# Peptides against a protein of PDB entry 3QIS, part 358

Target 1, 334 residues: chain A of PDB entry 3QIS
Amino acid sequence: PSLELSRREFVFENVKFRQLQKEKFQISNNGQVPCHFSFIPKLNDSQYCKPWLRAEPFEGYLEPNETVDISLDVYVSKDSVTILNSGEDKIEDILVLHLDRGKDYFLTISGNYLPSCFGTSLEALCRMKRPIREVPVTKLIDLEEDSFLEKEKSLLQMVPLDEGASERPLQVPKEIWLLVDHLFKYACHQEDLFQTPGMQEELQQIIDCLDTSIPETIPGSNHSVAEALLIFLEALPEPVICYELYQRCLDSAYDPRICRQVISQLPRCHRNVFRYLMAFLRELLKFSEYNSVNANMIATLFTSLLLRPPPNLMARQTPSDRQRAIQFLLGFLL

## One batch from the design tools (peptide; made by RFdiffusion4, then SolubleMPNN)

Design b2_p30_8_s3 (from b2_p30_8, 18 letters changed)
Fold by OpenDDE base, seed 2:
Structure b2_p30_8_s3 (fold): chain B 334 residues (1-334), chain A 30 residues (1-30)
Amino acid sequence: as target 1 above (334 residues)
Amino acid sequence: SEEEEKRKKKLEELEKRVAERLAEFEAHMA
């Protein structure tokens, strides 16, 4: 069996969070026999490609002189955004197109990723007074390392952040300020807030706006701004309530005093974001007659975002654990 | 630059609003 490939090198320029890019190529059976093709893993890989890449179709049969179009789809989800932001992973891969009883054909994938404030740690974002696209990638790496060290010191209740650090961190990320301040100003009377989905085009505009600027106003509908906040919280590498405190939140769920003590043990930026979000949600609930938002709906929605089980416990989450997690948040909303 | 000064003023405004909201929340949780 033999194949002809129309292209073997693919470049994905300016890859962004949640922006689908597609490159197509053709494979043709220029042999005299039917062939089966498949993308196969390299040695020691479990998958034929990285998580942000997909081939469609990834396998098939070709008759002699048959041609098929293959789409290479690049999509950075919440599962890949953090490792691409840090530069731990890159838009580079090698695909192996295998022919049964034939040859291997190598495809080279390359490109560049544009960092996003989505999928970046709260600690790193608190140190960024500029849009993330204005921060040199080398400095992003340094900010993540420094942020990790400061988080550990905060969790250990070690010495207060020396007020003498030449650049005081923000109390919360500017991106959270912008999203939540917009919602405070414009969305408290918005009917069906957090119930109506945003527009995908507006969501992309909001993400690009937050990554590249410090706007006076966020573009898009209140629904799109609200959904952008949910996407931001979902994409965090560590949830607003750190994984280390997850079990303590569940154990304290019916004791409001202990719940407050648990939150006080969060790293400063996480604690401030939590309190700021709760202040917003409490304000939103005052307008329930206008926005049709209630405490149970909000607690259910935000529990999955703010109080995520550690990855090792995710498969073991019981209905009782979910109810305790909801009850924990209700104690801050009511 | 004029743009950097505008950005600085915007961040100062946002920081003030965050501080106000945090203080409101702390007062309700006290």
Scores: peptide ipSAE 0.375, ipTM 0.893, DockQ to the pose 0.715
Fold by OpenDDE base, seed 1:
Structure b2_p30_8_s3 (fold): chain B 334 residues (1-334), chain A 30 residues (1-30)
Amino acid sequence: as target 1 above (334 residues)
Amino acid sequence: SEEEEKRKKKLEELEKRVAERLAEFEAHMA
């Protein structure tokens, strides 16, 4: 069996978080026999491609002189955004198109990724006074390293961050402030807030806006701004409530005094974000007659975002653990 | 409870102070 490929090199320019890109090519059976093709893992790989890449179709049959179009889809989700922001991973891959009883055909995938404030740590974002796209890549690496070290010091020593550093960190990321302040100003009376999805085009505009500017006003509907906040919280490499405190939150869920003590032990940026979000959500709940939002809905929604189980415990979360997690947040909303 | 009200007020004060400081910062960068 033999194949002819219309293209073997693919370049994905300016790849962004949650923005789908597609490149297409054709495969033709220029042989005399039917053939089966499939994308196969390279040696030592479990998958035929990186998590941000997909081929469609990834397998199929071709009769003699038959041609099929294959789409290569690049999509950066929450699962890939952090490693791409740090430069740990890149928009580079090699695909192996295998022909049964035939040859292997290699496809080269390349491109560039544009960093996002989505999937960046709260600690790093508190040090970013400019939009992330204005921050040199070298400085992004330094900010992540510094942020990790300062978080570790904060957890171990409870030492106040030395206020003498020439650049005082923000109390909360500007991106969180922008999203929440917008919702506070414009969305408190929005019916079905956090219950109605945003528009995908508006979500992309919001992400691009936050990555490239410090806007006076966030573009899009209140629903899109609300969903952008949820996406931001979901994409955090570490949840607003650090994994180290997860179990203590569950254990304290019915003691409001202990709950407050647990939150006080969060790193400064995480603690500030948590308090800022709780302040907003409590304000939103004052307008429940207008926005149809209630404490149980909010607690249920935000629990999965703010109080995520550590990766090692995700598969073991019991219904009781979930109820305790919800009760923990309810204690801050009521 | 009085403790819940004190907590509520403290969170509202924090929100205001965060917003004010960030607005001042944005105005300084402009």
Scores: peptide ipSAE 0.215, ipTM 0.683, DockQ to the pose 0.066
Fold by OpenDDE base, seed 3:
Structure b2_p30_8_s3 (fold): chain B 334 residues (1-334), chain A 30 residues (1-30)
Amino acid sequence: as target 1 above (334 residues)
Amino acid sequence: SEEEEKRKKKLEELEKRVAERLAEFEAHMA
């Protein structure tokens, strides 16, 4: 059996968070026998491709002289954005197209990724007074390393080393300021806020706007700005409530005094973001007659984003744990 | 630059509003 491939080299330029790119090629059975093809893992790999790449179809049959179009889809989700922002991973891969009882065909994937404030740590973003696209990649790496160390020092109640950062960090990321301040000004009376989805095109414009500028106004509908806030919170490598405090939040869920004490132990930027979000959500709830937003809906929605179970506990989360997590947030909203 | 000064003023305005909201939250949780 043999295949002919129309192309073997693929370049994905300017890959961005949540922006789908597609490249297509054809495979043809130029042999005299039916062929089964599949993308297979390389030696020691568990998957045929990196998490941000997909082939469609990834397997199939070809009769003699049959041709199939294959799409190579590049999509950076919340699951890949952090490692691409840091440069730990890159837009590079090798795919192995295997022909049963035949040859292996190698496809080369290359390209470049454009960093996003989405998927960047709260600590790093508090140190960024410029749009992330204006920050040198080397400086992004340094900011993430320094931010990790500051987080760990804060959680361990270690004395902050005066690491000679000539500039005071922001109280919260400017991206969170921009999103939440927009919602405060324009969305408190918006019917079905956080219940109506945003427009995908507007979401991409908001992301690109926050990555490249400090705008006076965020583009798009209130629904798109609200969803962009949810996407931002979901994409955080470390949740607003750090994983280390998850169980303590559940254990304190029915004691408001202990809940406040747990939040006070968050790293400064995480604590400020939490309090700022709660202040916004409380303001939003004052307008429930106009926006149809209630505390139970908001607590349920934001609990999944702010109080995520650690990866090792995610599969073990009980309905009781979910209810305690919701109750923890309700104590700040009511 | 004039743009950098505009960005700085915008951040100062946002920081002030955040501080006000944080103080409101602290007062409610006291």
Scores: peptide ipSAE 0.397, ipTM 0.903, DockQ to the pose 0.725
Fold by OpenDDE base, seed 4:
Structure b2_p30_8_s3 (fold): chain B 334 residues (1-334), chain A 30 residues (1-30)
Amino acid sequence: as target 1 above (334 residues)
Amino acid sequence: SEEEEKRKKKLEELEKRVAERLAEFEAHMA
């Protein structure tokens, strides 16, 4: 069997977080026999492509003289955004299109990724006084390294945060300031806030706005701004409550005094973000008569975002653990 | 630049508002 491919080189320019890009090509059975095709893993890979790439269809059957269109879809989710932001991974791959009893065809994927504040650590973002797209990639790497070192120092309680560092970090990421300040100003009376989904186009505009500017006003509806906050919190590589404190939060869930002590042990930026978010959510709850938002709904929603189980415990989370996690947050909302 | 100065002033305003909200939260949790 043999195939003819209309194209073998694909370039995905300006790949962004949550923005789907598609490139299409055709494969044709130019042989005299039916053929089965599939994308196969390379020798050392478990998957035929990187997590941000897919082929559709990834396998199929072609009669003689049959042609099929294959879509190569590039989509950066929360699962790939962090490694692309750091430059640990890149928009580069090689796909192997295999024919049963035939030869392999190699496809080259290339392109460039545009960094996002989504999927960047709170520590790194606290050091960014400019939009992430204005920060040189080399400095992003340095900021992540410095952020890790400062987190470790804070957790070890060994070194007072050197307040003398030439550039004082922000108390919270400017992106969190922008999102939450908008919600404070405009969304406290918004009916069904955090219950009504935002518009996908508005979400993309908000992401692009936060990545490229420090806007006077965030574009989009209050629902889109609220959902952008949820997406931001979900995409954090380290949740607002650090993984190291997860179990202690569960263990303290019914003791408000111990809960406060656990939060006091968070790294400064994480602690500030947590307290700032709780202050916002408490303010939102004062307007429950207008917005129909209640503490149980908010606690349930934000628990999954703020108090994520460590990756090694995700599969072991019990209903009791979820209830303790909700109770932990309720102690700050009520 | 004038734009950099506008951004700086905006960040200072945001920092102030965050500090106020953090202080309110701390006072409520005291």
Scores: peptide ipSAE 0.368, ipTM 0.889, DockQ to the pose 0.657

Design b2_p30_8_s4 (from b2_p30_8, 16 letters changed)
Fold by OpenDDE base, seed 4:
Structure b2_p30_8_s4 (fold): chain B 334 residues (1-334), chain A 30 residues (1-30)
Amino acid sequence: as target 1 above (334 residues)
Amino acid sequence: SEEERRREEALERLEREVAKRLAEFEEHMA
């Protein structure tokens, strides 16, 4: 069996977080026998492609003289954004299109990724006074390294070394402030806030706005701004409540004094973000008569975002653990 | 530039507003 491919080289320019790009090509059975095709892993890979790439269809059957369109879809989710922001991964791959009892065909994927504040650490963002698209990639790497060291020093209760004239970090990321300050000003009376989804086009505009500027006003509806905050919190590589404190939060969930002590042990940036978010959510709850938002709904929604189980424990999360996690947040909302 | 000044003023506003909200939170949790 043999195939003819209309194209073998694909370039995905300016790939962004949550923005789907598609490139199409055709495969044709130019033989006299039916053939089965599939994308197969390379010898050292578990998957036929990187997590941000997919082929559709990834397998199929072609009759003689049949032609099928294959879509190559590039989509950077929360699962790929952090590794692309750091430059640890890149928009480059090689796909192997295998023909049963035939030859392999190689497809080259290339392109460039545009960094996002989504999927960047809170610590790095606190040190980032410019939009991320204006920060050189080399400087992003330095900011992540410095941020890791500062987090570790804070967790170990080491005296902050007054290391040199490094600019004082922001109390919270400017992106979180932009989102939450907008919600404070415009969304406290918004009916069904955090219950109504945003518009995908507006979400993309908000992401692009936060990545490229420090706007006076965030574009889009209050629902889109609210959902952008949820997406931001979900995409964090380290949740607002650090993984190291997860179990202590669960263990303290019914003791408000211990809960406050646990939060006080968060790294400064994480602690400030947590307190700032709780201040916003408490303000939002004062307007419950207007916005139909209640503490149980908010605690349930934000628990999965703020108090995530460590990756090693994620598969073992019990309903009791979820209830304790919700109770922990309720103690800050009520 | 004018844009740099606008950004600096925005970051100063951030620091003031966030500090206020953090203080409000601490008062309610005390």
Scores: peptide ipSAE 0.600, ipTM 0.954, DockQ to the pose 0.772
Fold by OpenDDE base, seed 2:
Structure b2_p30_8_s4 (fold): chain B 334 residues (1-334), chain A 30 residues (1-30)
Amino acid sequence: as target 1 above (334 residues)
Amino acid sequence: SEEERRREEALERLEREVAKRLAEFEEHMA
C-alpha cells in the first residue's frame, strides 16, 4: 500500500491561549489495495502528538483512489498554557502517519506561541508591570525563576532580602485588578453573575486585551468579564491557595481562627489575591437581592478554583474533603 | 509617552484601590 499526501509541512503562526487553529491536508490511496492509516507514537512517546495538537481523523481506511481530508487542530488549553508560556514546550512536533504493511510518512509541525498572562504564576505577574506581550521571553523565564525563589523564601518565613535594587512587586497582578475592579464597579447588580456564560468572541477579546494592554475598561459583557476571571484562576499553574497548604485548609475548615492563620502563611502575592477576591465576593453578596448570587453558590464555584487538591491527591478527593473545602471558603464569605 | 504615563497612573490606582480593599477585608476578619 502507498499514500500520497498533499502537504507534509505545517506552520501555525501566532498560536494563542484558547484560540483554535486548523490546517487541513489530503491523503490519497494511490495504491491498488485498500489500506489502513493511523497516527502512531514515536519511540518513548505515549501519544502520537503533543497535548496541544490533534489530528482528525487520527485513523481510518482508504479504498484504492479514495481521498480523505485530515484536520490538524492546534488548541492551547489550561493543560498546555504554562509550559508554552515558560518556553519549556514549543509549537513544534513530528507526526508519524503509519500505513499498515506500508511506509511511515513524517509530518513536520512548527510555529510560534504568543505568551499569555493566563497560565503565568501569580508571583511572576506581580513583578510584571507591562503587558506580557511586551516582556521579552528571556525575561519571562527569569521572572519565573526569581518568583519561585521568592515564593520559597516567603513560605519559609525568611526575611525578604532588602529589595533595594529590584522594582517592588505589585500587591496583586494587574490582570486580576483589571478584572475584579471592573466587576466591583459594573457587575454587583448583574443578575445571574457567574451563572450565565460569556460569549466566546468577547472572552478572546478580554484575553487579548489583558495580554497586550492596560485598558481603562475591559471590553465585553459583565458575564464575559466574570467568566474570564474564572478561566484565569483555573489556568494558574499554582492555585491561589498553594498546594502546600491544601490539607491544612481542610483540617481547619470549621475553625475560622485557624483558617485565617493558614491564609496568613501564603506567599504575599497569593495572600493578597485571596483577600482581594474575598473582598470582592463579600461585596457581591451584599447585592444578592439584585444579582441572585448566594454564598453557597459562590463558595462551591470558587472552591474548585482557589483550593485545588495537589495532583497526587486528585483521584482520592472524597465528598467530605469537598465539603470541608467549601466550608473553609464560606468562613471568609460570611 | 502619554501611554506610559497613563499606565503608571493605572498602576498607582491599583495600589490604592487594592490596599483599601485589603484593609476593609482585614477589618472585617479581625
Scores: peptide ipSAE 0.600, ipTM 0.954, DockQ to the pose 0.749
Fold by OpenDDE base, seed 1:
Structure b2_p30_8_s4 (fold): chain B 334 residues (1-334), chain A 30 residues (1-30)
Amino acid sequence: as target 1 above (334 residues)
Amino acid sequence: SEEERRREEALERLEREVAKRLAEFEEHMA
């Protein structure tokens, strides 16, 4: 069997977080026999492509002289955003289109990724006074390394070494402030806040706005701004409550005094973000008669975002652990 | 530039507003 491919090289320019891009090509059976095609893993890979790439269809049958269109879909989710922001991964791949009893055909995927504040650490963002798209990639790497070291020092209760000529970090990321300050000002009376989904186009505009500017106002509906906050919290490489404190939060869930002590042990940026979010959510709950938002709904929603189980424990989370996690957060909302 | 000044003023507003909200949180937790 043999195939003819209309194209073998694909370039995905300006790939962004949560923005789907599609490229299409045709494969034609120019042989005299039916053939089965499939995308197959390379020798050392478990998957036929990187997590941000998909082929559709990824397999199929072609009769003689039959042609099929294949879509190559590039989509950067929360699962790929952090490694692309750091430059650990890149918009490059090689796909192997295999024919049963035939040849392998290689497709080259290339492109560039545009960094996002989504999927960037809270520590790095607190040091970033400019929009992320204005920060040189080399400086992003330095900020991540420095941020890791400062987090470790904070957890170890080490005295900050020389605050040399390094600019004073922000108390919270400007992106968190922009989102939450908008919600404080405009969304406290919004009916069904955090229950009604945002618009996908507005979400993309909000992400692009936060990545490229410090706006006076965030574009989009209150629902889109609220969902953008949820997406931001979900995309964090480390949750607002650090993984190291997860179990202690569960163990303290019914003792408000111990809960407060656990939060006080967070790294400064994480602690400030947590307190700032709790102040917002408490304010939102004062307007429950207008917004139909209650403490149980908010605690249930935000617990999954703020108090995530460590990756090694995620598969073992019990209903009791989930209830303790919700109870921990309720102690800050009530 | 005018844009740099606007950004500096925005970051100063951030520091003031966040400090206020953090103080409100601490007062409630006291």
Scores: peptide ipSAE 0.600, ipTM 0.954, DockQ to the pose 0.768
Fold by OpenDDE base, seed 3:
Structure b2_p30_8_s4 (fold): chain B 334 residues (1-334), chain A 30 residues (1-30)
Amino acid sequence: as target 1 above (334 residues)
Amino acid sequence: SEEERRREEALERLEREVAKRLAEFEEHMA
């Protein structure tokens, strides 16, 4: 069996979070026999491609002189955004198109990724006084490393770190402030807030706006701004409530005094973001007669975002654990 | 620059507004 490929080199320029890019090529069976093709893992890989890449179709049959179009889809989700922001991963891959009882055909994938504030840690973002696209990649790596070290120090020392040599961190990320301050000002009376989805085009504009500027106003509808906040919280590499405190939140869920003590043990930026979000959600609930938002809906929605189980416990989360997690947040909303 | 000044003023607004909202939250939890 033999295949002809119309193209073998693919370049994906300016790849962004949640922006789909597609490149297409054709494969043709120039042989005299039917053939089966498939994308196969390289040696030591579990998958035929990186998580941000997909081939469609990834396998199939070709009759003699048959041609099929294959789409190479690049999409950076919440699962890939953090490792691309840090430069741990890059827009580079090699695909192996295998022909059954034939040879392998290699496809080269290359390109560049544009960093996002989405999928960046709260600690790093509190140190970023400029839009992330203005921060050199080398400095992003340093900010992530410094942020990790300061988080560890903050967990060990109740003493304020000596203000000496580093720029004072923001109380919360500017991106969180921009989103939440907009919602405070303009969305408290918005009917069906957090229930009506935003527009995909507006979401992309909001993401691009936050990555590239410090705007006076966030573009798009209140629904799109609200959904952008949810996407931001979902994309965090570590949830607003750190994984280390997850079980303690569940154990304290019916004791409001212990709940407050658990939150007080969060790293400063995480604690500030949590309290700031709770202040917003409490304000939103004052207008429940206008916006049709209730505490149970809000607690249910935000629990999955703010209080995620650690990766090692995700498969073990019981319905009781979910209810305790919801009850934990309700104690801050009521 | 004018843009740097505008950004600094925005970050100062952030600090004031967030501090206010954090204080409001603490008052309701007391």
Scores: peptide ipSAE 0.602, ipTM 0.955, DockQ to the pose 0.794

